Peptides against a protein of PDB entry 7BDX. Designs and how they scored, part 247

Target 1, 212 residues: chain A of PDB entry 7BDX
Amino acid sequence: EMGAAACTLLWGVSSSEEVVKAILGGDKALKFFSITGQTMESFVKSLDGDVQELDSDESQFVFALAGIVTNVAAIACGREFLVNSSRVLLDTILQLLGDLKPGQCTKLKVLMLMSLYNVSINLKGLKYISESPGFIPLLWWLLSDPDAEVCLHVLRLVQSVVLEPEVFSKSASEFRSSLPLQRILAMSKSRNPRLQTAAQELLEDLRTLEHN

## One batch from the design tools (peptide; made by RFdiffusion4, then SolubleMPNN)

Design b2_p24_2_s4 (from b2_p24_2, 12 letters changed)
Fold by OpenDDE base, seed 2:
Structure b2_p24_2_s4 (fold): chain B 212 residues (1-212), chain C 212 residues (1-212), chain A 24 residues (1-24)
Amino acid sequence: as target 1 above (212 residues)
Amino acid sequence: as target 1 above (212 residues)
Amino acid sequence: GPSLRQLEENEEIKEEVQKLGEEL
């Protein structure tokens, strides 16, 4: 309980850039983010296919950790820190996103995807995550999720790859050969306006790349 | 481990007034400080007279909690919050300071005494803690501690009471009848310059009150 | 005067465009 409460407060205050700077300026930041990855990994491994109790202290704790990572990745210096000094955490997030089944741990998936999206704003971060083994198959695996919010954040991450020529050119063949076009087209017809817009924008970006 | 790391980061960032305001502006603040009191109480109860392992995750966690309370009490709005909405936490701190033996949990005592001192800057806070049952005996109990830093913070808290006529007048008879004058005089001869100064200042304040 | 006691201090780093994670 207390750990979850403290971590939730830290998550809330980490919305401030100055707080992110303060977190990263301390000598404890490296250790904190290392333990963060281990804690999230331990939680996901303990799920054994059971229904995640979203309201548990354990779940709340892991959500707060993922929220902190997201807020750190939202700041330039935070992205720099993650991509230079905490790559193991990024690898852990990618692994955990692969280990979870479609529809499993939806909230955690969303938070982790938001963190990866924030990292993808930095070209170095985008290069790092997109060069990870199995990244393209992972995106399609995640896009098969029944949750519209998961799919939305996957589409945004896909857009980040597509819009960066230096990154997209390296994976363009694999990307085009495995692209779940029918799924993206179906999402462009979603009643969820955010999902619909993101799918439509991605389809427009893809069309632009086919004509160039 | 992770809880201690998160709480330590929260402690560090709570040195900022804006972070204290952010903590208190959330709907989770009340619950957090309630659980803080419970956690500190549980820790002290578990000590069973054993040598506190100061470097344990559990100790570090409780130290960080006490540090957060101190930093909150350092801010005007934080003092107001504690004395209006989290009085149970103040009661818990007073209780725990009484439950600990001289020389036991020195670092925790110092942190808790610092929090009470910060609360004592507010007249409402000073009134509240000084009107607590057994407060004057508690001060003398704490002043019997062999630790110079504990004694220093007790002397400063005693000064806060002595320098406030509205508070001191209510306890003046009990205070004068039980005052460990020989102990304070001995502290005024300490080789610790901070303790020496605090004891000398308190003796001067007491002399002024005897002549008025 | 009464000394306000704060226990820790932290350092500043520079800004860029963000998507902040919010509590879900």
Scores: peptide ipSAE 0.035, ipTM 0.773, DockQ to the pose 0.083; fails the geometry check
Fold by OpenDDE base, seed 5:
Structure b2_p24_2_s4 (fold): chain B 212 residues (1-212), chain C 212 residues (1-212), chain A 24 residues (1-24)
Amino acid sequence: as target 1 above (212 residues)
Amino acid sequence: as target 1 above (212 residues)
Amino acid sequence: GPSLRQLEENEEIKEEVQKLGEEL
């Protein structure tokens, strides 16, 4: 209980850029983000048996950790810190997104995808994530999720790759050969307006790249 | 481990007034400070048997909680919040300071005394603390501690009481009859310069009150 | 007397990204 309450307060205040700078300027940042990855991994590994209630203190604790990572990645210095000094955490987030089944731990997937999207805002972060082994298969695995919010954040991350020619050129062959075009086309007809728009925009970007 | 790391980061960032305002402006503040008191009480009750290493994750967690309370009490709105909405936490800190033996948990005592001193900066906080049952005996119990830093913070809290005529008048009879004058005089000869100065200042304040 | 702050030292940098408050 107390750990979840403290992490939740830390998450709330990390919405401030000055607080993110304060977290990163301290000597404890590296240790905190190292243990964050381990704690998230331990939680995901514990899901194999019992229906953990999503409203549990443990779930709230892990959600707050993912929220802190997202808010840190929202700041330029936070992205630089994560990509330079906490790559293991990014690798852990990518691995956990692969380990979770479609429909499993939806809220955590959304938070982790938001953190990766924020990291992808700068070219160094986008390069690191997109060059990760199995990244393209992972995107399509995640896009098979029944949850509209998971799919939305996957489409946003795919769009970040497609919009950067230097990054897209490295994966273009694998991307074109494995693209779940029918799934994206189905999403462009979704009743969820955010998902519908994101799928339509990505389809337009892909068409533009085919004609160039 | 992770809880201690999160609380430690929250402690570090709570040194900012804007972060304290953000913590208190949220809907989670009451719950957080309620559980803080319970967690500190549970830790102190666990000390009855085993030599808990002061460097343990549990100790670090409790120190961070006490640090957060201190930093909240350092801000005017934080003092108002503690005195109006989290009186149980102040009562818990006073109780725990009484439950700990001289030389036991010195670092935690210092942090708790710092929080009480910060609360005592405003008249409402000082009134609440000084009107607590057993407050005067507690001050003298704490002043018997062999640790110079514990004694320093007790002397500072005593000085806050003595310097406020409205507060001191209510306890003046009990204060004068129980004052460990020989102990304070011994501290005015301490090799610790901060303790020496604080004891000398308090003796000067007491002399001034005897002549008025 | 002045309030006692337990200070640890920190440095600053800013950009606009999806901030997640407690509402999620």
Scores: peptide ipSAE 0.036, ipTM 0.776, DockQ to the pose 0.108; fails the geometry check
Fold by OpenDDE base, seed 3:
Structure b2_p24_2_s4 (fold): chain B 212 residues (1-212), chain C 212 residues (1-212), chain A 24 residues (1-24)
Amino acid sequence: as target 1 above (212 residues)
Amino acid sequence: as target 1 above (212 residues)
Amino acid sequence: GPSLRQLEENEEIKEEVQKLGEEL
């Protein structure tokens, strides 16, 4: 309980840029983000055995950790830190997104996808995650999720790749050959307005790339 | 490990006034400070059985919690919050300071005494802690500690009482009758300059009260 | 008297991202 409460408060205050700078400026940051990845991995591995109550202290703790990573990645220095000094954490997030089944740990997926999207704002971050082994298959695996918020954040991450020609050119062949176009088209007709808009914008971006 | 790391980061960033305001402005603060007291109490109760390694994750966690309370009490709104909404935590800190033996958990004692000193900056806070049952005996119990930093922070807390006539008048008889004058005089000759100064100042304040 | 604060060291970085201040 206490660990989850402390981590939740740290998550809340990490929404401030100055707090992110304070977290990173201390000598504790490297250790913290290393243990963060391990903790998230341990949580995801434990899901196969015990029905971890989604509202458990463990779940809340891991959600707060993912929220902290998201808020760190929300700041330029935070992105630079993650891509330079905490690559193992990014690798862990990518791995965990692959290990989770459709509909499993939806909230955690959303938070992890938000963190990766934030990392993708920097060209260096986008290059790093997009060059990860199995990245394109992972996008489509995640886009198969029944949850509209998961799909929304996947579409945003896909858009980050598509909007960066230097990155997209490296994966363009695999991307085009495996694109779940019917799934994206279905999302463009979603009753969820955020998902609908994101799918429409991505379809427009893809059409622009076909004509160029 | 992860809980202690998160709590340590929260401690570090709580040195900022804006972070303290953010902690208190959220809906999580009441629960956090309630659990904080319970966690600190559980730690102190566990010391009789297992030699808790002073460098354990548990020790680090409790030190960080005490540090957070200290930093909250360092801000006017934080003192107001503690005295209005977290009195049980203040009662717990006073109790734990009584339960700890001389030389036991020196670092925790220092942090708890710092928090109480910060609370004592407000007249309302000073009134609350000084009206606690056994407060005067507790001061002398703590002043018997072999640690110079513990004694320093006790002397500072005693000085807060002595410098406030409205508070001192209520306990003046008990205070004068039980005053460990020889101990304070010995501290005024300490080789520790901070302890020496604090003891000298307190002796001067006491002389002023005898002549008025 | 002066407030006692536990001070720790800080470094600075800036850019635009999704911030989650509260539980989703």
Scores: peptide ipSAE 0.036, ipTM 0.780, DockQ to the pose 0.120; fails the geometry check
Fold by OpenDDE base, seed 1:
Structure b2_p24_2_s4 (fold): chain B 212 residues (1-212), chain C 212 residues (1-212), chain A 24 residues (1-24)
Amino acid sequence: as target 1 above (212 residues)
Amino acid sequence: as target 1 above (212 residues)
Amino acid sequence: GPSLRQLEENEEIKEEVQKLGEEL
């Protein structure tokens, strides 16, 4: 309980840029983000066995950790820190997104996808994650999720790749050959207006790239 | 480990006034400070049995909690919050200071004493703690500690009482009858310059009150 | 006297993206 409460408060205050800077300026930041990855990995590995109540202190603790990573990645210096000093954490997030089944841990998936999206705003970050082994197959695996919010954040991450010519050119052949077009077209007809809009925008961006 | 790391980061960032305001503005603050008192109490109760290594993750976690309370109490709105909404935590800190033996948990005693001193800057806070049952005997118990830093923070808390006529008048008879004058005089000859100065100042303040 | 802050080491860096509040 106390650990979850402390981590939740740290998550809340990390919405401030000055707090992110304070976290990263301290000598404890490297250790914290190293242990964060390990803790998130241990939690995801524990889900295969026990029906951990999604409302557990452990779940809330890991959500707060993922929230902190997202808030750090929301700041330029935080992106620089993650891309330079915490690459193992980014690798862990990518791995965990692959380990989780469709419909499993929706909130955690959303937070992890938001953190990767924030990292992708930095060209160096976008390069790092998009060059990760199995990145494109991972996007399609995640897009098979029944949850509209997971799918929304996958589409946003795909857009970040498509909108960067340098990154997209490296993967364009694999991207075009594996694109789940029918799935994206189905999302463009979603009753969720945010998902519908994101799918339409991505389809328009893809059409523009086919004509160039 | 992860809980201690998160709590340590929260401690570090709580040195900012804006972070203290953010902590207190959230709906999680009341719960956090409630659990904080319970966690600190559980830790102190565990010390009577096992040789908990003073360098344990648990020790560092509880130090961070006490540090957060101190930093909250360092801000005017934080003092108001503690005195109005977290009186049980103040009661717990007073109790724990009584439960710890001389030479036991020096760092924790210092942090708890610093938090009480910060609360005592508010007249309402000073009233609350000084009117606590056994407060004056507790000060003398703590002043028996062999550690100069513990004794320094006790003397500072005593000065806060002595310098407030409204508070001192209520306890003046008990204070004068129980005053460990020989102990304070010994501290005024300490090789620790901070302790020496604090003891001299208190002795001068006490002499001034005898002449009025 | 002045309040005592336990200053732990904090440093500052700034830029724009989706900040999450405490509970989504």
Scores: peptide ipSAE 0.038, ipTM 0.774, DockQ to the pose 0.120; fails the geometry check

Design b2_p24_3_s1 (from b2_p24_3, 10 letters changed)
Fold by OpenDDE base, seed 1:
Order: C-alpha cells, then structure tokens, then sequence
Structure b2_p24_3_s1 (fold): chain B 212 residues (1-212), chain C 212 residues (1-212), chain A 24 residues (1-24)
C-alpha cells in the first residue's frame, strides 16, 4: 500500500521536466532504475502462477514504475540517461514485453511500449532497441494482441523504425519478409480512430519506402 | 527496498515548491498523508520489541515519509493543507514524539520536530499544535533528550510559541510553572554552536516576556 | 486513468518537440 502510494505520487510529479532533472541529478537515480527493472521482472514472473488481481497494490506499484520510466524517457536528458546508464532496464522492458501473453497486463504493456517509443525519439535509443536480438519478431508478437491500445503503441514504435533510414536499412529485408500486412490492413479499418489513423500512416510510409 | 527507493526520490524532489503544489493538486494527496501517519505509527510501535537496525529499509522509508511531510510544511500551501485536511497526521506526529524514548530514533525525531516547526510558521498551525493536549509536557519530555539536534529543534518550536502573544498568553501560566530553566541554561553553554545560540535567544525572549 | 492520460500527453509532446528540434 504505502510504497504504491509513494510511487504513484512520484509518477504524477515526474510529468515535469524539472522533476525528471531533479531525479537524475541525484546519486540515487542509477540504483532506483536498477531496482525498477528487477521489480517489474519479479512481478511479470509472478503472473504465471497466481491470478494476481489486476487491481492489486503490486500491479499499481509496477504501473507507477513503468509510468516513471515513460515520463523520464519523454525528456531529452532522461532519454540520454536511460540509453547511456540504464541499458539493462531497456533490455528488461524488451524481455518482459516478450514474456507477457496477448491480453495479459494491457496497461503495463502500453506503458512499456510508450517508454520504448519515447527512447526511440533519440537516434541512439532507436539504434539500441532496434539492434536488440529478436526486436522485429517481438513487434509482430505484440501486434497480435487483441487490445487496440497495445496495437496502437506497437504501430507508433514500428513507425519510428520506418521513418529512420539509418535504422530501417539494417533490418529492411527481415522487416519486409515478416511484415504482418494483413493485420495492419485490418487495423486501418478499426473502429478505434487512433488505431485506424496510425495504421493508415504506417501503410503510407511503407508504400513510400517501396517506391524508393 | 523499492518502496524506500521511490519514497526517497519523492523526498528529494519535494524540496521544490512546484512539486509540493503538484503533490497537493492531485486527488491522491489525502490518502497518501493518511497512510503516511499509519506507517509511521506502525514503525514506532515495532521498535518496542525488535532491535530494528537503524539502517533498515523500513527506517529509511519512514525517514523519507517524515522528510516529505517536512518539505510540504515548508511551503505556505502545504502548511494550509496539513492544518486543514491532515490534522490526524499532525496528531500522530505529536503522539509518536511522546512514544519515543530519549536517544531513540534521533533522525526521525528531528524530521518530525522540523515538520511541526514548519507548521508553526502558520498562526493557524501554531494554534492547532499548541492547543493539543499535553503539548507543554511533551516539549519538556523531548528537551530531556541527550541528542543536541533533537534539543535544538525543540528549542526552535518553543521559540515559535514564545514569539506569538496570542498563543503564549493562553498557556503562559503552565509554561512558566513547568519551564526547565536549568536545562535551557545548560544548553546555552553547549559546545554545539547552533544549540548554544538557540538556547541564548530563547532565554532573551523569555526575559523580555517577564519584563512586560 | 488521469496519470495514464498525462503520460500519453507527455509522449505526444515529446514527439512534437523532437520534430521542432529537427526543423531548427
């Protein structure tokens, strides 16, 4: 309870750039983000056995941790910190996104995907995550989720890869050969307007890359 | 571990006025400060049995909570919030200061005393805490502590009472009849320069009140 | 969830800011 309440307050205030700078300017930031990864990993591993109620204090605590990471990654200095000093946390987030089944922990997946998207705004971050082993198969695994918000955040991350020629050129063959085109076309007809728009934009970007 | 790390970061960033405003502007503030009081109370009650190592994660967590309360009380809107909406927390802090033995939990006592001092900057806060049952006996109990930093923060809180005629007039008879003058005179000769100065200033303020 | 919505808004802002930085 108390830990979840404190962490939730920290998530809320981490929306401020000045708060992110204050978190990172302290000697405690490295330790905090290391323990964050371990805590998120322990939570995801616990889901295979007990039906942890989605509304548990543990779930809310892990959501708050993922929210903090996302808000830190929304700021330029926060992206630099994560990519330079907390790569193990990024590796953990990629691993946990692979470990979670379709429909499992939707809110956590959304926050983790948003954190990776925010990191991808930095070319160094985008290079790091896209060069991770199994990154392209992971995107397709996540895009099989029935949840529209999960799929939206996957499409945004895919778009970040497609819009960067230096990154896309390295994986273009694997990307084109494994692209779930029928799934993306189905999303472009979604009743969710955000998902529909993101799928249409990505299909336009992909068509542009086929003509060059 | 993780809860203590998150709470310690929240303590650090709560030094900013804008962060205090952000904490209090949310719907979660009331619940957070309620659980804070309960957590501090549970910790102090646990000390009667087990030698909880002063360096435990639980101790650091409770110190961070008390630090947050202190930083909130340092800001005008934070004082107003505590006095208007979290009076039970102030009552809990007063109770816990009475429950702790001399030499026990020195750092926690200092933070709790600083929080009460910060609340006392507001006349409404000073009225509230000084009208609490047993407040004057509590000040003398705390002033019996062997720790110079505890005694310093007690003397500062006593000075806040003495400097406010509206508050001092209500308790002046009890205050004068129970005043540990020999203890304060001993502190005015302390090797700790901060304690020495605070005891001298209080003795001067008391002499001024005897001549009026 | 207000915190999730705020986090989404921060992510959209970060995207806009990065586009502005690339245009300058």
Amino acid sequence: as target 1 above (212 residues)
Amino acid sequence: as target 1 above (212 residues)
Amino acid sequence: DELLAQTEANSEKAKEDSRLERLL
Scores: peptide ipSAE 0.374, ipTM 0.880, DockQ to the pose 0.248
Fold by OpenDDE base, seed 4:
Structure b2_p24_3_s1 (fold): chain B 212 residues (1-212), chain C 212 residues (1-212), chain A 24 residues (1-24)
Amino acid sequence: as target 1 above (212 residues)
Amino acid sequence: as target 1 above (212 residues)
Amino acid sequence: DELLAQTEANSEKAKEDSRLERLL
C-alpha cells in the first residue's frame, strides 16, 4: 500500500520538467532507475500462470514506476539520462514488452511503449532501441495486441523509426519484408480516431519512403 | 528497497513549493498521509525490544515519509492541509515522539519535530498541537534527549508556543511549574552554536514574558 | 485515469517540442 501511494505521487509530480530535473540532479536517480527495472521484471515474471489482479497495490506500484520513466523520457535531459545511464532499464522495458501476451497488462504496456516512444525522440535513444535484438519482430508482436491504445503507441514508435533515415535504412529490408501492412491498413479504418490518424500518417510516411 | 527509493525521491522533490501544491492538488494526498501515519506507527512499534537497524530500507522509507511531511508543512497550503485534513497524522507524530526513548530513532525524531515546528507556524496548527493531551510533558521528555539536534528542534517548538500569547496563556501555569530551566540554561552554554542560540533566544523570550 | 492522460499529454507535447526544435 504505502509504496504504491508514494510512487503514485511521484508519478503525478514527475509530469513537471522541474521535478524531472530535480530527480536527475540527485545522487539517488541511478539507484532508483536500476531498482525500477528489477521491480518491473519481478512483477511481469510473477504473472506467469496467475490471474493478473490489475487493481492490486503491486500493479499500481509498477504502473506508477512506468509512468515516472515515461515522464522522465518526455524531457530532453531525461531522455539523455535514460540513454546514457539507464540502458539496462530500456533493455528491461523492451524485454518485458516481448514477454507480455496480447491483452495482458494493457496499462503497463501502454506506459512502457510511451516511455520507448519518448526515448525515440532522442536520436541516440532511437538508435539504441532500434538496434536492440528482435526490435522489428517485437513491434509486430505488439501490433497484434487487441487493445487500441497499445496499437496506437506501437504505431507511434514505428513512425519514429520510419521518419529517421539513418535508423530506417539499417532495418529497411527486414522492416519491408515483415511489415504487417494489412493490419496497419485495418487500423487506418478504425473507429478510434487516434489509432486511425496514427495508422494513416504511418501509411503516408511509408508511401513517401517507397517513392524516394 | 523500491519503496524506500521512491519515497526518497518524493522527499527530495517535495522541497519545492510547486511539488507540494501538486501533491495536495491530487486526489491521492489524503490517502497518502493517512497511510503515512500508519506506516510510521507500525515502524515505531516494531522497535520494541529490537536493536534498531538505522540503515534498513524500512528506516529509510520512514525517514523519507517524515521528510515529506516536514516539507509539506514548510509551505502555507501544506500546513493548512495538515491542520485541516490530516490531524490524525499530527496526533500520530505527537504520540510517536512520546513513545520513543531518549537516543532512540534520533533522525526520525528530528524530522517529526521539524514537521511539528513547521505546523506551529500556522496559528491553527500551533493551537492544535499545543492543546494535545500531555503536550507540555512531551516537550520536557523530548528535551531530555542526549542528541543536540533533537534538543534544538524541541527548543524551536517551545519558542513557537512562548511567542504566541494566545497559546502560551492557556498553558502558562503548567509551563512555568514544569519548565526545565536548568536544562535550558545548560543548553545556552552548549558548544553547538545552533543549540546555544536557540536556548539563549528562548531564555530571552521567557524573561520578556516574566516582565509583562 | 488522470495520471495516464497527463502522461499521454506530456508525450504529445514532447513530440511537438522536438518537431519545433528541428524547424529552428
Scores: peptide ipSAE 0.378, ipTM 0.881, DockQ to the pose 0.261
Fold by OpenDDE base, seed 3:
Structure b2_p24_3_s1 (fold): chain B 212 residues (1-212), chain C 212 residues (1-212), chain A 24 residues (1-24)
Amino acid sequence: as target 1 above (212 residues)
Amino acid sequence: as target 1 above (212 residues)
Amino acid sequence: DELLAQTEANSEKAKEDSRLERLL
């Protein structure tokens, strides 16, 4: 209970750039983000045994950790910190997104995808994530999720790759050969307007890349 | 580990007025401070059994909680919140300061005394604390501590009472009859300059009250 | 979830800010 409450407050206040700077300006940031990855990994590994109530204090704690990482990654100095000093956390987030089944831990997946998206705003972060082993298969695995918000945040991350020629060129062959085009086309007809728009924009970006 | 790390970061960032406002502006503040009191109480009650390593994650967690309360009380809106909406936490802090033995949990006592001192900056807070049952005996109990920093923060809290005529008049008889004058005089000769000064100032304030 | 919505708003803002920085 108390740990989840404290972490939830830290998540809320981490929406401020000045708070992110304060978190990172301290000597404790490295240790915090290292333990964050381990804690998130421990939680995801525990899901196969006990049906952790999605509303558990443990779930809320891990959601708050993912929220903090996301808010840190929303700020330029936070992206620089994560990409320079906390790469193991990024690797952990990628791994956990692969380990989670479709429909499992939807809120956590959304936050982790948002954190990766925020890191992808930085070219160095985008390069790091996109060069990770199994990254393209992971995108398609995540895009199979029945949840529209998971799919939306996957499409946002895919768009970040597609819009960066230096990054896209390295994986373009694998990307084109494995692209779940029918799935993206189905999303462009979604009743969810956010998902619909994101899928339409990505389809336009992909068409532009085929004509160039 | 992770809970203590998160709470320690929240403590660090709570040094900012804007962070205190953000903590208090959310719907979660009441619950957080309620659970804070319970967590601190649980920790102090556990000390009589297992020699909790003073450097334990649990100790660090509770120190961070007391630090957060202190930083909240350092801000005007935080004092108003504590005195209006979290009185149970103030009662808990007073109780825990009574339950702790001289030399026990020195760092926690310092933080709790600092929080009460910060609350005492507000006349409503000072009235609330000073009207608490056993408050004067508690001050003298705490002043028996061998730790100079504990004694310093007790003297600061005593000074807040002595400098407020409306508050002091209500307890002046009990205060004068039980005053550990020899202990305060010994502190005015301390090799610790902060303790020495605080004891000298309090002795001057007390002399002023005897002549009026 | 208000915190999730705020986090999402921050992510959209970060996208907009980065697009502006790339245009400058």
Scores: peptide ipSAE 0.378, ipTM 0.882, DockQ to the pose 0.249
Fold by OpenDDE base, seed 2:
Structure b2_p24_3_s1 (fold): chain B 212 residues (1-212), chain C 212 residues (1-212), chain A 24 residues (1-24)
Amino acid sequence: as target 1 above (212 residues)
Amino acid sequence: as target 1 above (212 residues)
Amino acid sequence: DELLAQTEANSEKAKEDSRLERLL
């Protein structure tokens, strides 16, 4: 209980850039983000056995950790910190997104995808994430999720790859050969307006890249 | 581990007034400070059995909680919140200070005494604390501590009572009859300059009250 | 979830800020 409450408060206040700077300016940041990755990994590994209720203190704790990482990645210095000093955490997030089944831990997947998206705003972060082994298959695995918010955040991350020529050129052949175009076209017809817009914009970006 | 790390970061950032306002402006603050009191109580109760090492994750967690409470009490709106909405936490801190033996959990006692001192800056807080059953005996119990920092923070809290006529008048008879004057006089000769100054100032304040 | 919504808002702001920085 208390750990989840403290972490939830830290998540809330981490929306401030000054709080992110204070977290990163301390000698505890490296250790904190290392333990964060380990804690997330331990939680995801525990799910294959016992049905941890989505509203458990442990679930709330891990959600708050993912929220903190996301808010840190929303800030320029936070992205720089994650990409330079906490790459193992990024690798862990990519791994955990692969280990989770479609429909499993939806809120956690959304937060982890948001953290990766925020890291992708930095070209160095986008390069690092996109060069991860199995990244393109992982995106399509995640895009098979029944959850519209998971799919939305996958589409946003795909768009970050597509909009960056230096990154897209490295994976363009794999991307084009494996692209779940029918799935993205179905999302562009979604009743969820956010998912619809993200799928439509991505389809426009993809069309632009075919004609250049 | 992770709970202590998160709480330690929250403690560090809670030095900001804006962070204190953010903590208190959320719907989670009441629950957080309720669980804080319970967690501190559970920790102190566990000490009578197993020698919890002072450097345990649990100890660090409880120290961080006490640090957060202290930082909240350093801010005017934080004092108002504690005195109006989290009185049970103040009662718990007073109780735990009574339950701890001289020399036991020195760092925790210092943090708890600092929180009470910060609350005592508000007249309503000072009234509330000083009207607690056994408050004057508790001050003398704490002043028997071998630790100079514990004694320093007790003397500061005693000074807050002595300097407020509305508060001092209610307990003046008990205070005068039980005052460990020889102990305070010994502290005014301490080699610790902070303890020496605090004891000297308190002795001057007490002399002023005898002549009025 | 208010915290999730706030986190989403920060992510959208981060995108917009980075777009503005690239235009400068």
Scores: peptide ipSAE 0.380, ipTM 0.881, DockQ to the pose 0.274

